# Peptides against a protein of PDB entry 4J2C: the designs that were tried, part 33

Target 1, 107 residues: chain A of PDB entry 4J2C
Amino acid sequence: MEDPFFVVKGEVQKAVNTAQGLFQRWTELLQDPSTATREEIDWTTNELRNNLRSIEWDLEDLDETISIVEANPRKFNLDATELSIRKAFITSTRQVVRDMKDQMSTS

## One batch from the design tools (peptide; made by RFdiffusion4, then SolubleMPNN)

Design b2_p14_7_s1 (from b2_p14_7, 6 letters changed)
Fold by OpenDDE base, seed 2:
Structure b2_p14_7_s1 (fold): chain B 107 residues (1-107), chain A 14 residues (1-14)
Amino acid sequence: as target 1 above (107 residues)
Amino acid sequence: SKAREELRKFYYEP
């Protein structure tokens, strides 16, 4: 069986791209109320939050796999470089999500 | 999801 980490990673990356697009639209709607309907604002906000929540859920699972690997190094035999890449992905993606959430909470 | 299930099988099961 192949390591499914990269599959979930790919799903997270897709969700991040989707969220960033929704975030851009969310920003545009709030910046120009004349072009924004309450319906679109609500739809965009809900879709964005759903995507962010999905990302956070997957990141928690991915982060847990790292803990499992570190606790069982002989079972998985991942080198230090691969492990660092996985950790960096989780850290950087969490930061991207936090940045969007922070801006949403302060608007 | 299928991916989440595969993750569980790979990492949590002997």
Scores: peptide ipSAE 0.527, ipTM 0.915, DockQ to the pose 0.961
Fold by OpenDDE base, seed 4:
Structure b2_p14_7_s1 (fold): chain B 107 residues (1-107), chain A 14 residues (1-14)
Amino acid sequence: as target 1 above (107 residues)
Amino acid sequence: SKAREELRKFYYEP
């Protein structure tokens, strides 16, 4: 069986790109209410939150796989470089999500 | 999802 980590990673990356687009629109709508309807604001906000939640869920799963690999190194045969890349992806993606959530919570 | 299920099979099953 092929390691499915990269498959979930890819889904996270797509969700991040989607969230960033939604976040940009969200910001634009709030900056100029005359260009926005309540319906679009609500839709955008909900879609954004859903994407962020999806990302966070996947990141938790990915993070757990790292713990499993580290506890069972012989079973998975992943080198330190690969593990570092995976950890860095999770850390950086969590930061991206956190930044968007922080801005949303203050608006 | 399919990906999540595969992740479970790969990492959590003996």
Scores: peptide ipSAE 0.530, ipTM 0.915, DockQ to the pose 0.974; fails the geometry check
Fold by OpenDDE base, seed 3:
Parts: C-alpha cells; sequence; structure tokens
Structure b2_p14_7_s1 (fold): chain B 107 residues (1-107), chain A 14 residues (1-14)
C-alpha cells in the first residue's frame, strides 16, 4: 500500500489551518467584548480546543512512525531527506500548537 | 479515521 504518512500529515495541516482561524477569532472576541457573545466565545473555544487535541493526537502517531522507521530502515526505505522533512513537520507543528495553547492558558 | 487505520496497518503491522 501507499505510505499514509502524508495523508495524516494533510489532516493535521487542515486542522492547523482551522485552528489558526479559530484562534484569530477567539483573540478578537476576547479583545472586544462588544463584538462577542458568550455563545460564540464558547463555540470558538471548544472548536479550537478540539482541533488542537486532534492535532496533538495525530502528531503522536506520526512521531511513533518515525521511531518505527528508524528501527527498520530497510523495510520502509526512506532516505534521510524524507525523514528529516517528517521530523521537521512534527516539531514545527507541535510548536504552533504549543504557542496557541500557551496564549489560551494565559488569557 | 481511515487515514489513522491505514497508518496503523502500514507501520505497526508486519
Amino acid sequence: as target 1 above (107 residues)
Amino acid sequence: SKAREELRKFYYEP
């Protein structure tokens, strides 16, 4: 079968894009209460958290695949460049999620 | 999800 890593990666990226939009709205709502309803704040917050949780879950699985590949390099036949790209994606995406979570926790 | 299932099959199963 085809390596499904990129499929999950795509789902993660979609969730990141969604989360970034929700985060922007979340910030706007909290910065200007006159434009916000409790309903929208709650909805936005919940959707944002759900997306972030989904991303983190997928990243854990993607991270595990790295370990599996490194333990069985011949089985998967991934070159160093591909593996580096995968690792970089996981690392950078975790940072993006962490930044949003940090801002949410301090608001 | 389907993608997660495929991931499991591809990486975690012989």
Scores: peptide ipSAE 0.529, ipTM 0.916, DockQ to the pose 0.973
Fold by OpenDDE base, seed 1:
Structure b2_p14_7_s1 (fold): chain B 107 residues (1-107), chain A 14 residues (1-14)
Amino acid sequence: as target 1 above (107 residues)
Amino acid sequence: SKAREELRKFYYEP
């Protein structure tokens, strides 16, 4: 069986790109009332939150796989470089999500 | 999803 880690990683990356687009629109709607309706603000906010939640869920699963691999290194045969890349992806993506959430919570 | 199910089968099952 092929390692599905990269498949989930790809889904997370797509969700991040979608969230960043929604976040940009969210910012535009809140700073210029002439271009915004309450309906679009609500829709954008909900879609953004849903995407962020989905990302966080996937990151938790990906993070668990790292723990499993580290506990069973012979079963998976992953080198230190690959594990480092996976850990870095999770850490950096969590930071991106956190930054958007922080800005939303202070608006 | 299919990807999440595959992840479970690959990493969590003996």
Scores: peptide ipSAE 0.526, ipTM 0.914, DockQ to the pose 0.977

Design b2_p14_7_s2 (from b2_p14_7, 7 letters changed)
Fold by OpenDDE base, seed 4:
Formats: structure tokens, sequence, C-alpha cells
Structure b2_p14_7_s2 (fold): chain B 107 residues (1-107), chain A 14 residues (1-14)
């Protein structure tokens, strides 16, 4: 069986791109109320939050796999470099999500 | 999702 880590990683990356687009629109709507309707603001906000939650959910699963691999190194035989790359992806993606959430909570 | 299920199967299977 092929390691599906990269599949979920790819889905997370896609969701991040989607969230960043929604975040940009969200920012634009709030910066120029004359071009914004309450309906679009609400839709954009909800879609953005849903995407962020989806990312966080997948990151939790990916993070759990790290613990499983570290607890069972012989079963998976991942080298330190690969494990480091996986950890870095999770850490950096969490930061991207956190930055968007922080801005949303303070606007 | 299928990807999430595959993840569970790969990492939790004996």
Amino acid sequence: as target 1 above (107 residues)
Amino acid sequence: SSAREALREFYYSP
C-alpha cells in the first residue's frame, strides 16, 4: 500500500489556496463597505471558516501520523529528512491558518 | 473522505 500522507498533504495545500483567496475577498469586502453586501460578507466569512476548519482537521490527522511513525520506526522506515519535511509542513501550515484566524478575530 | 480513510488504514493497520 502506498503512503497516503502526500494525498492528504495535497488536499491541505489546495484548501490553503482556497482559504487565501477567500481571505483576500473577505479583506476587500470589509475595507470597502460600499461594494459589500451583508450576504456576501456572511457567505465569504462562513466559507473561509469552513476551509480553515477543514485544514486544521487534516493537520491534526497528519500530525498524529508523525507520532505513530516515531513510535513505530521499523514499520514505516522513514528517514529523518522526510520526517522533518512532514513536520515543517504541518508547522508552517498551522502558522498560515493562525495568521488568518487572528486577523479575522480582530476585525 | 477516501484520503482520510486511506490514511487511517495505512497508519493504524497491523
Scores: peptide ipSAE 0.558, ipTM 0.916, DockQ to the pose 0.934; fails the geometry check
Fold by OpenDDE base, seed 3:
Structure b2_p14_7_s2 (fold): chain B 107 residues (1-107), chain A 14 residues (1-14)
Amino acid sequence: as target 1 above (107 residues)
Amino acid sequence: SSAREALREFYYSP
């Protein structure tokens, strides 16, 4: 069986890219109300929140897999470098999500 | 999702 970690990682990355685009639009709409409708603001906000929640959910699952691997190293036989890359991805992605959420909460 | 299901099968299967 192929390790599906990279598949979920890919879905997370896609959601991050989507969220970043939505966040940019969200920022633009709030910066220039003359070009913004309430409908687009609401839609953008909801889509952004949905993507962020999806990312956070997947990151929790990915983080759990790391714990499982570390508890059963011989079962999975992952390279130390690969494991570090996985951890770094989760850490950095959580930071990206947190930064967007922080800006949304203070607007 | 199918990816999430695959993740469960891969990491939680005995």
Scores: peptide ipSAE 0.556, ipTM 0.916, DockQ to the pose 0.941; fails the geometry check
Fold by OpenDDE base, seed 2:
Structure b2_p14_7_s2 (fold): chain B 107 residues (1-107), chain A 14 residues (1-14)
Amino acid sequence: as target 1 above (107 residues)
Amino acid sequence: SSAREALREFYYSP
């Protein structure tokens, strides 16, 4: 049985890329109302929020796996480098999501 | 999703 961590990681990475594109469009729409319809603003906002929520959900699951591995190191036999990479991914991705959410809440 | 289910099975199975 293969470790599915990297599969979920890949899905998160794809969702981040999608969210970043939506965030850019969201910013553009709000900066130039002459090019924005209420419908597109609403659609973009909702899609962005949905993607961010999906990312956060997956990150919670990924973070839980870290705790499980650390509690049962003999069962999973992951080296320190791999574990650090996984932790760094979760931390940095949460920051990316947080930055977008902060801007959405204050704009 | 299937990936999420696989994650649960891998990490919570005895």
Scores: peptide ipSAE 0.559, ipTM 0.917, DockQ to the pose 0.919; fails the geometry check
Fold by OpenDDE base, seed 5:
Structure b2_p14_7_s2 (fold): chain B 107 residues (1-107), chain A 14 residues (1-14)
Amino acid sequence: as target 1 above (107 residues)
Amino acid sequence: SSAREALREFYYSP
């Protein structure tokens, strides 16, 4: 069986890109109310939140795989560098999501 | 998703 970690990672990356676009639009709508409708604000907000939740869910699963690998390293035989890359991806992505969520919650 | 299912199968397989 092939390791599906990179597949989920790819899905997360795609969701991040989508979220960043939605977040940009969200900020634009709030910065210039004359160009915004409540309907678009609500739609954008909901789509953004959905994407962020999807990312967080996948990150939890990916993070769990790290723990599993570390608990049984011989079974998976992952390179230390690869494991570091995986950890860094999870950490950095969580930060990106957190930054967007923080800005949304303070608006 | 299928990827999520594959993840569980791969990492929780005996």
Scores: peptide ipSAE 0.559, ipTM 0.917, DockQ to the pose 0.933; fails the geometry check

Design b2_p14_7_s3 (from b2_p14_7, 6 letters changed)
Fold by OpenDDE base, seed 4:
Structure b2_p14_7_s3 (fold): chain B 107 residues (1-107), chain A 14 residues (1-14)
Amino acid sequence: as target 1 above (107 residues)
Amino acid sequence: SEAREKLRKFYYEP
């Protein structure tokens, strides 16, 4: 069986791109309410939150796989470089999500 | 999802 880590990683990356677009629109709508309807604001906000939640869920799963690999190194045969790349992806993506959530919570 | 199921099978099953 092929390691499905990269498949979930790809889904996370796609969700991040979607969230970033939604976040940009969210910001624009709030900066100029005359260009926005309440319906669009609500839709955008909900879609953004859903995407962020999806990302966080996947990141938790991905993070757990790292713990499993580290506890069972001979079973998976992943080198330190690959593990570092995976950890860096999770860390950086969590930061991106955190930044968006922080801005949303203050608005 | 299918991806999550594959993840479970690959990492959590003996």
Scores: peptide ipSAE 0.518, ipTM 0.912, DockQ to the pose 0.973
Fold by OpenDDE base, seed 2:
Structure b2_p14_7_s3 (fold): chain B 107 residues (1-107), chain A 14 residues (1-14)
Amino acid sequence: as target 1 above (107 residues)
Amino acid sequence: SEAREKLRKFYYEP
């Protein structure tokens, strides 16, 4: 069986791209109320939050796999470079999500 | 999801 980490990573990356698009629209709607309906604001906000929540869920699962690998190094035999890449992905993606959430909470 | 299930099987099962 192939390591499914990259499959979930790909799903997270796709969700991040979707969230960033929704975040951009969310920002635009709030910056120009004349072009914004309550319905679109609500829809965009809900879709964005759903995507962010999905990302956070997947990141927790991915982060847990790292802990499992580190606890069982002989079973998985991942080199240090691969492990670092996985950790960096989780860290950077969490930061991207945090940045969007912070801006949403302060608006 | 299928991907999450695969993670479970790969990482949590002997």
Scores: peptide ipSAE 0.516, ipTM 0.912, DockQ to the pose 0.958
Fold by OpenDDE base, seed 5:
Parts: structure tokens; C-alpha cells; sequence
Structure b2_p14_7_s3 (fold): chain B 107 residues (1-107), chain A 14 residues (1-14)
């Protein structure tokens, strides 16, 4: 079996892109009431939250795999560079999600 | 999802 980490990573990246688009629209709706309806705000907010939740869930799983690999290095045979890339992806993605959530919670 | 299932099988199976 091939390592499915990159598959889940890809799904996370897709969800991030979707969330960023939704977040942009969310911001626009709140900044210009003349173009906003409550229905669209609610829909956008819901979709955004769903995507963010999906991302956070996948990141937890991906983070767990890193712990497993580090505990069993010979079984998986991943080099330091690969592990660093995986860790960096999780860290940076969590920051992106956090930034959006922080702005949503203060609006 | 299928990807999540594969992740489980790959990393958690002995």
C-alpha cells in the first residue's frame, strides 16, 4: 500500500482553498450591507465553518501519523526532510485556519 | 472517506 498522507494533504489543501474563497465572500458581505442578505451570510458562514472543521479534523489525523512515524522510524523509513515538510504543512495550515477563525469570532 | 480509511490502515495496522 502506498502512503496515503499526500492524498489527505491534497484534500486539506482543497478545503483550504475553498475556505479562503468563502472567507473572502464572508468579509465582503459584512463590509458592504447593500450587497448582503442574511441568507447568503448564513450560508457562507455555515459552509466556511464546515470547511474549517474538515480541515482541523484532517490535520489532527495527519499530525497523529507524524507521531506514529517518529515512534516507528524503521517501519516507515521517512527521512528528516519529508517529516519536516509534513510538519510545516500542518503548522502553516493550522495558522491559516486560526487566522480565519479569529476574525470570524471577533466579527 | 476512502482516504481517511487508507490512512488508518496504513498507519495503525501492525
Amino acid sequence: as target 1 above (107 residues)
Amino acid sequence: SEAREKLRKFYYEP
Scores: peptide ipSAE 0.518, ipTM 0.912, DockQ to the pose 0.956; fails the geometry check
Fold by OpenDDE base, seed 3:
Structure b2_p14_7_s3 (fold): chain B 107 residues (1-107), chain A 14 residues (1-14)
Amino acid sequence: as target 1 above (107 residues)
Amino acid sequence: SEAREKLRKFYYEP
C-alpha cells in the first residue's frame, strides 16, 4: 500500500486554499457592508468554519501518524528529511488556521 | 473519506 499521508496532505492543502479564499471574501464583506448581504455573510462564515474544522481534523490525524512513525521507525522507513517535511507542514498549517481563527474571533 | 480510511489502514493496523 502506498503511504496515504500525501493524499491527506493534499486534501488539507485544498481546504486551506479554499479557506483562504473564503476568508478574504469574509473580510471584504465585513469591511464594506454596502457590498454584503446577510445571506452571503452567513454562507461565507459557515463555509469558512467548516473548512477550518476539516483542516484541524485532518491535522490531528496527520500528527498522530508522526508519533506512530517515530515509535515504529523500521516499519515505515522514513528518513529524517521526510519526517521533518511532514512535521513542518502540520506546524505551518496549524499556524495558518490559527491566524484566521484569531481574526474571526476578534471581528 | 477514502483517504482517511487508507490512513487508518496504513498507520493504525498491523
Scores: peptide ipSAE 0.514, ipTM 0.912, DockQ to the pose 0.974

Design b2_p14_7_s4 (from b2_p14_7, 7 letters changed)
Fold by OpenDDE base, seed 1:
Structure b2_p14_7_s4 (fold): chain B 107 residues (1-107), chain A 14 residues (1-14)
Amino acid sequence: as target 1 above (107 residues)
Amino acid sequence: SSAREALRKFYYEP
């Protein structure tokens, strides 16, 4: 069986890209309310939140797999470089999500 | 999802 980590990673990356676009639109709508309908604001907000939740969910799963690998190194035979890449991806992606959520919570 | 199920099978099961 092939390691599915990269598949979920790819899905997270796609969701991040989508969220970033939605976040920019969300910011624009709040910056100039005259350019937006209530419907678009609601849609954008909901889509953004959904994407962020999806990302966070996947990141939790990915993070847990790392713990499993580290606890069972012989079973998975992943080298330190690969694990570092995976950890870095999770850390950086969480930061991206956190930044967006922080801005949303303070607006 | 299929990917999530794959994770379960690969990492959480013998």
Scores: peptide ipSAE 0.540, ipTM 0.914, DockQ to the pose 0.967; fails the geometry check
Fold by OpenDDE base, seed 3:
Structure b2_p14_7_s4 (fold): chain B 107 residues (1-107), chain A 14 residues (1-14)
Amino acid sequence: as target 1 above (107 residues)
Amino acid sequence: SSAREALRKFYYEP
C-alpha cells in the first residue's frame, strides 16, 4: 500500500491556496465597501472558513500520523529527513492558518 | 474523503 500522507498534504496545500485567494478577496471587500455586496462578503467569508476548517482537520490527522510513525518506527521505516519535512509542513501550515484566522477575528 | 480513508487504512490498521 502506498503512503497517502502526501496525498493529504496535497489536498491541504490546495485548500491553503484557495483560502489565501479567498482571504485576499475578503480583505478587498472589507477595504472598499462600495465595490462589495453583502452576498459576496458572506459567500467569501463562509468559503474561507470552510477551507480553514478543512485544513485544520487534515492537519490534525497528519499530525497524528507523525505520532504513530514515531511510536512504530520499524513498521513505517521513514528516514529522519522525511519525518522532519512532514513536521515542518504541519507547523508552517498551522501558522499560515493562524495568521488568517487572527486577522479575521480582529477585523 | 478517499485520501482520508486511505490515511486511516495505512496508519491505523496492522
Scores: peptide ipSAE 0.540, ipTM 0.914, DockQ to the pose 0.950
Fold by OpenDDE base, seed 2:
Structure b2_p14_7_s4 (fold): chain B 107 residues (1-107), chain A 14 residues (1-14)
Amino acid sequence: as target 1 above (107 residues)
Amino acid sequence: SSAREALRKFYYEP
């Protein structure tokens, strides 16, 4: 059976790319209100929040899989390097999400 | 989602 970790990872990566695009637009709309409608601001904000929430949800699941693997190493037989890559992905992605959320909350 | 379900089956089930 194929390890579905990479499937979820791929979905997270796509969501991150989408969120970054939405975040850029969100920033632009706030920097120049004359070019923005209330409807577009609300839509962009909601879409961005939804994407970030989706990412965070998936990251929680991915993080849990790491705990399961570490508790049952013989069952999964993962290479130490691969495990490190998975951990790094979760850590770096959480940082990307946190950076966007911080800017949204403090702007 | 199907991916989330697959994750559950792979990691949480025997």
Scores: peptide ipSAE 0.541, ipTM 0.914, DockQ to the pose 0.932; fails the geometry check
Fold by OpenDDE base, seed 4:
Structure b2_p14_7_s4 (fold): chain B 107 residues (1-107), chain A 14 residues (1-14)
Amino acid sequence: as target 1 above (107 residues)
Amino acid sequence: SSAREALRKFYYEP
Protein backbone atom coordinates (compact mmCIF):
# COMPACT_ATOMS: atom_id res chain seq x y z
CA MET B 1 0.00 0.00 0.00
CA GLU B 2 1.28 3.45 -0.95
CA ASP B 3 1.79 5.94 1.89
CA PRO B 4 -1.03 8.46 1.48
CA PHE B 5 0.76 11.19 3.46
CA PHE B 6 1.91 12.88 0.25
CA VAL B 7 -1.63 12.84 -1.13
CA VAL B 8 -3.00 14.78 1.81
CA LYS B 9 0.09 17.00 1.75
CA GLY B 10 -0.67 17.82 -1.86
CA GLU B 11 -4.27 18.64 -1.05
CA VAL B 12 -3.11 20.94 1.74
CA GLN B 13 -0.70 22.70 -0.60
CA LYS B 14 -3.47 23.30 -3.12
CA ALA B 15 -5.77 24.58 -0.40
CA VAL B 16 -3.05 26.96 0.81
CA ASN B 17 -2.68 28.39 -2.68
CA THR B 18 -6.43 28.84 -2.92
CA ALA B 19 -6.58 30.46 0.50
CA GLN B 20 -3.78 32.87 -0.37
CA GLY B 21 -5.66 33.96 -3.46
CA LEU B 22 -8.83 34.47 -1.48
CA PHE B 23 -6.90 36.33 1.20
CA GLN B 24 -5.44 38.68 -1.38
CA ARG B 25 -8.90 39.41 -2.75
CA TRP B 26 -10.26 39.82 0.77
CA THR B 27 -7.56 42.39 1.48
CA GLU B 28 -8.28 44.26 -1.75
CA LEU B 29 -12.00 44.40 -1.07
CA LEU B 30 -11.48 45.84 2.39
CA GLN B 31 -8.83 48.33 1.24
CA ASP B 32 -11.09 49.88 -1.38
CA PRO B 33 -14.78 49.60 -0.55
CA SER B 34 -15.70 51.27 -3.84
CA THR B 35 -14.64 48.09 -5.65
CA ALA B 36 -16.55 45.79 -3.35
CA THR B 37 -20.09 44.65 -2.77
CA ARG B 38 -21.22 43.29 0.55
CA GLU B 39 -22.07 40.05 -1.21
CA GLU B 40 -18.55 39.59 -2.53
CA ILE B 41 -17.01 40.47 0.81
CA ASP B 42 -19.20 37.92 2.56
CA TRP B 43 -18.56 35.26 -0.08
CA THR B 44 -14.81 35.80 -0.04
CA THR B 45 -14.69 35.81 3.74
CA ASN B 46 -16.67 32.59 4.00
CA GLU B 47 -14.67 30.82 1.30
CA LEU B 48 -11.44 31.89 2.93
CA ARG B 49 -12.52 30.69 6.36
CA ASN B 50 -13.70 27.38 4.93
CA ASN B 51 -10.38 26.83 3.19
CA LEU B 52 -8.42 27.69 6.30
CA ARG B 53 -10.49 25.28 8.39
CA SER B 54 -9.99 22.56 5.81
CA ILE B 55 -6.24 23.08 5.94
CA GLU B 56 -6.21 23.00 9.72
CA TRP B 57 -8.22 19.78 9.71
CA ASP B 58 -5.82 18.08 7.33
CA LEU B 59 -2.83 19.32 9.29
CA GLU B 60 -4.23 17.74 12.44
CA ASP B 61 -4.51 14.42 10.62
CA LEU B 62 -1.00 14.73 9.24
CA ASP B 63 0.32 15.64 12.67
CA GLU B 64 -1.30 12.55 14.17
CA THR B 65 0.48 10.36 11.65
CA ILE B 66 3.79 11.66 12.97
CA SER B 67 2.91 10.49 16.45
CA ILE B 68 1.83 7.11 15.13
CA VAL B 69 5.06 6.66 13.19
CA GLU B 70 7.17 7.66 16.17
CA ALA B 71 5.26 5.21 18.35
CA ASN B 72 5.70 2.40 15.82
CA PRO B 73 9.01 3.06 14.07
CA ARG B 74 9.59 -0.51 12.92
CA LYS B 75 6.22 -0.71 11.20
CA PHE B 76 6.81 2.34 9.00
CA ASN B 77 10.61 2.58 8.92
CA LEU B 78 10.82 6.27 8.04
CA ASP B 79 14.22 7.88 8.46
CA ALA B 80 14.83 10.96 10.58
CA THR B 81 15.22 13.23 7.56
CA GLU B 82 11.85 12.28 6.14
CA LEU B 83 10.16 12.78 9.49
CA SER B 84 11.82 16.18 9.83
CA ILE B 85 10.55 17.23 6.42
CA ARG B 86 7.03 16.14 7.33
CA LYS B 87 7.16 18.00 10.64
CA ALA B 88 8.56 21.12 9.00
CA PHE B 89 5.75 21.12 6.45
CA ILE B 90 3.12 20.95 9.16
CA THR B 91 4.78 23.66 11.25
CA SER B 92 5.36 26.08 8.39
CA THR B 93 1.87 25.58 6.97
CA ARG B 94 0.30 26.19 10.36
CA GLN B 95 2.23 29.44 10.53
CA VAL B 96 0.93 30.52 7.12
CA VAL B 97 -2.63 29.82 8.24
CA ARG B 98 -2.07 31.59 11.54
CA ASP B 99 -0.77 34.70 9.81
CA MET B 100 -3.87 34.96 7.66
CA LYS B 101 -6.19 34.31 10.59
CA ASP B 102 -4.43 36.93 12.70
CA GLN B 103 -4.91 39.56 10.02
CA MET B 104 -8.54 38.63 9.56
CA SER B 105 -9.24 38.89 13.28
CA THR B 106 -7.73 42.38 13.50
CA SER B 107 -9.55 43.90 10.52
CA SER A 1 -12.57 12.12 1.51
CA SER A 2 -10.81 9.23 -0.16
CA ALA A 3 -7.44 10.63 0.84
CA ARG A 4 -8.50 10.97 4.45
CA GLU A 5 -9.84 7.43 4.43
CA ALA A 6 -6.63 6.13 2.89
CA LEU A 7 -4.67 7.93 5.59
CA ARG A 8 -6.77 6.31 8.28
CA LYS A 9 -6.41 2.85 6.78
CA PHE A 10 -2.67 3.16 6.34
CA TYR A 11 -1.80 4.56 9.74
CA TYR A 12 -4.49 3.31 12.12
CA GLU A 13 -5.20 -0.19 10.89
CA PRO A 14 -2.80 -3.00 11.91
Scores: peptide ipSAE 0.542, ipTM 0.914, DockQ to the pose 0.964; fails the geometry check

Design b2_p14_8_s1 (from b2_p14_8, 7 letters changed)
Fold by OpenDDE base, seed 5:
Structure b2_p14_8_s1 (fold): chain B 107 residues (1-107), chain A 14 residues (1-14)
Amino acid sequence: as target 1 above (107 residues)
Amino acid sequence: MEENRKKLREFYFN
């Protein structure tokens, strides 16, 4: 069986790109209220939150796999470099999500 | 995502 980590990682990356696009639109709508409707703001906000939630969910699952691998090193045989890359991805992606959430909560 | 969770569980818990 192929390790599904990279597949999930790819889907998280795609979701991040989608969220960043929605966040950009969200920012634009708030920067120029004369061109914005409440309906579009609400839709954009909802879609953005859904994407962020999906990302956070997958990150939790990916993070759990790290713990499993570290507890069973012989079973998975991942080297330190690969494990570091996986950890860095989770950490950096969480930061990206956190930054968007922080800006949304303080707007 | 539920599908992703299933994939990960299948590989990492078996």
Scores: peptide ipSAE 0.530, ipTM 0.914, DockQ to the pose 0.691
Fold by OpenDDE base, seed 1:
Structure b2_p14_8_s1 (fold): chain B 107 residues (1-107), chain A 14 residues (1-14)
Amino acid sequence: as target 1 above (107 residues)
Amino acid sequence: MEENRKKLREFYFN
């Protein structure tokens, strides 16, 4: 069985890219409401929040796998460098999500 | 995603 971590990682990365695009549009729409209808604002906001929630969900699952691997090193026998990369991905991605959420909460 | 959760659980909990 192939380790699904990289598959989920890839999907999270795609979701982040999508969220960043939505976030940019969200910022533009709120800065100048005349650029779009209220429907677009609502759609963008909802899509953004849904993407962020999905990312956070996957990150929690990915984070759990780290704990499992560390608790069972012989079972998985992952390279230390790879484990560090996985941890770094989760940490950095959480920060990206946090930054967007912080800006949304202050608007 | 639920599908991702299932995949991860299948691999890491078995």
Scores: peptide ipSAE 0.534, ipTM 0.915, DockQ to the pose 0.692; fails the geometry check
Fold by OpenDDE base, seed 3:
Structure b2_p14_8_s1 (fold): chain B 107 residues (1-107), chain A 14 residues (1-14)
Amino acid sequence: as target 1 above (107 residues)
Amino acid sequence: MEENRKKLREFYFN
């Protein structure tokens, strides 16, 4: 069986890209309320929150796989470089999500 | 993303 980590990583990255686009639109809508419809604001906000929540969920699952690999190094046979890349992806992606959430909570 | 979660569980827990 093929290691599904990269598949999930790819899906998370796609969701991040989508969220970033939604976040940009969300910001634009809130910056000029006179030209924004309530329907688009609500839709954008909901889609953004849904994406962020999905990303966070997947990141938790990916993070758990790191612990499993570290506990069973011979089983998975991942080198230090690959493991570092996986950890870095999770850490950096969490930061991206956190930054968007922080801005949403203060707006 | 339920499908991906299932795939992770299948691979890493079995």
Scores: peptide ipSAE 0.532, ipTM 0.913, DockQ to the pose 0.774
Fold by OpenDDE base, seed 4:
Structure b2_p14_8_s1 (fold): chain B 107 residues (1-107), chain A 14 residues (1-14)
Amino acid sequence: as target 1 above (107 residues)
Amino acid sequence: MEENRKKLREFYFN
């Protein structure tokens, strides 16, 4: 069986890109009321939050796999470099999500 | 995503 980590990683990356686009539109709508309807603001906000929640959910699962691998190194036989890449991805992605959430909460 | 969770669980818990 193929390790599904990279598949989930790819889907998270796609979701991040989507969220960043939604976040950009969200900021534009809030900064220019003349081009913003309540419907679009609500839609964009909801879609953005849904994407962020999805990312966070997947990151939690990915993070758990790290713990499992570290607890069972012989079973998975992952290279130290690969493990570092996986950890770095989770850390950096969490930061990206946190930055967007922080800006949304202070808008 | 639930599907992702299932895939990860299948691989990492079995």
Scores: peptide ipSAE 0.538, ipTM 0.915, DockQ to the pose 0.718; fails the geometry check

Design b2_p14_8_s2 (from b2_p14_8, 6 letters changed)
Fold by OpenDDE base, seed 5:
Structure b2_p14_8_s2 (fold): chain B 107 residues (1-107), chain A 14 residues (1-14)
Amino acid sequence: as target 1 above (107 residues)
Amino acid sequence: REEARKKLRKYYFE
């Protein structure tokens, strides 16, 4: 069986890109209220939140796989570099999500 | 997404 980690990682990356696009639009709508409708603001906000939630959910699963690998190193045979890359991906992605959420909560 | 999640569970958790 092929390691599905990269598949989920790819889906997270796609969701991040989507979220960043939505976040940019969200920011634009707030910067120029005269061109914004409540409907688009609500839609954009909801889509953004959905994507962020999806990302966080996947990151939890990915994070758990790391714990499992570390508990069973011989079973999965991942080298230190690969494991480090996976950890870094989760950490950096969480930061990206956190930054967007922080800005949304303060607006 | 659900298929990917299922694969993760099968590969890592089971």
Scores: peptide ipSAE 0.565, ipTM 0.926, DockQ to the pose 0.969
Fold by OpenDDE base, seed 1:
Structure b2_p14_8_s2 (fold): chain B 107 residues (1-107), chain A 14 residues (1-14)
Amino acid sequence: as target 1 above (107 residues)
Amino acid sequence: REEARKKLRKYYFE
């Protein structure tokens, strides 16, 4: 079986890009209510939250794979550089999600 | 997406 980590990683990256677009629209709608309908605000908010939740779900799975690989290094035979890249991706992506969630919670 | 997640679990968790 081929390592599916990169597949999920790619899907997370796409979801991040989508979320960032939704977040930008979300901020614009809240900044100027005269340009926003309640329907669009609700739709944007829900889509954004759904994307963020999806990302967090995938990141949790990806993070668990790191733990499994580190606990079973001979089984997977991944080098330190690859593991570092995977860890960095998870860490940085979590930060991106956290930043958006923090701004949403303070609005 | 769900299939990718299933493959992930099968590859790493099983």
Scores: peptide ipSAE 0.563, ipTM 0.925, DockQ to the pose 0.947
Fold by OpenDDE base, seed 4:
Structure b2_p14_8_s2 (fold): chain B 107 residues (1-107), chain A 14 residues (1-14)
Amino acid sequence: as target 1 above (107 residues)
Amino acid sequence: REEARKKLRKYYFE
C-alpha cells in the first residue's frame, strides 16, 4: 500500500482553499448588510463551519500519524525532512483555521 | 475522502 498521507493532505488543502473563499464572502456579507440576505449569511456560515470542522478532523488524524511514525521509525522509514514538512503543514494549517475561527467568534 | 481516511487508518494505525 502507498502512503496515503499526501491524499489526506490534499483534501485538507482543498478544504482550506474553500474555507478561505467562504470566509471572505462571510466578511463581505457582514460588512455590507444591504447586499446580504439572511439565507446567504446562514448558508455561508454553515458551509464555512463545516469546512473548518472537516479540516480539524483531518489534522487530528494526520497529527496522530506523526506520533505513530516517531514511535515506529523502522516500520515507516520516513525521511527527517519529509517528517518536518508534514509537521509544518499541520502547524501552519491549524493556525490558519484558528485565525478564521477567532474572527468568527468575535463578530 | 472517507476512503482516504480509511486507508490512512489501515496504513498507520493497523
Scores: peptide ipSAE 0.566, ipTM 0.926, DockQ to the pose 0.974
Fold by OpenDDE base, seed 2:
Structure b2_p14_8_s2 (fold): chain B 107 residues (1-107), chain A 14 residues (1-14)
Amino acid sequence: as target 1 above (107 residues)
Amino acid sequence: REEARKKLRKYYFE
């Protein structure tokens, strides 16, 4: 069986791109309320929150796989570089999500 | 998405 980590990683990356687009629109709507309807604000906010939540869920799963690999290194036979890349991806993606959430919470 | 998660569980958790 092929390692499905990259599949989930890819889906997370796509979700991040989607979230960034939604976040940009969210920012625009809130920067100029005169051009924004409550309906679009609500829709955008909801879609963004759902997308971020989905990303966080996937990141938790990905993070757990790392713990499993580290506990069973011979079973999965991942080199240090690959493991580092996976860890870095999770860390950096969590930061991206956190930054968006922080801005949403302060607005 | 659900299929990917399912595969992840099968590969790593079982």
Scores: peptide ipSAE 0.566, ipTM 0.926, DockQ to the pose 0.948

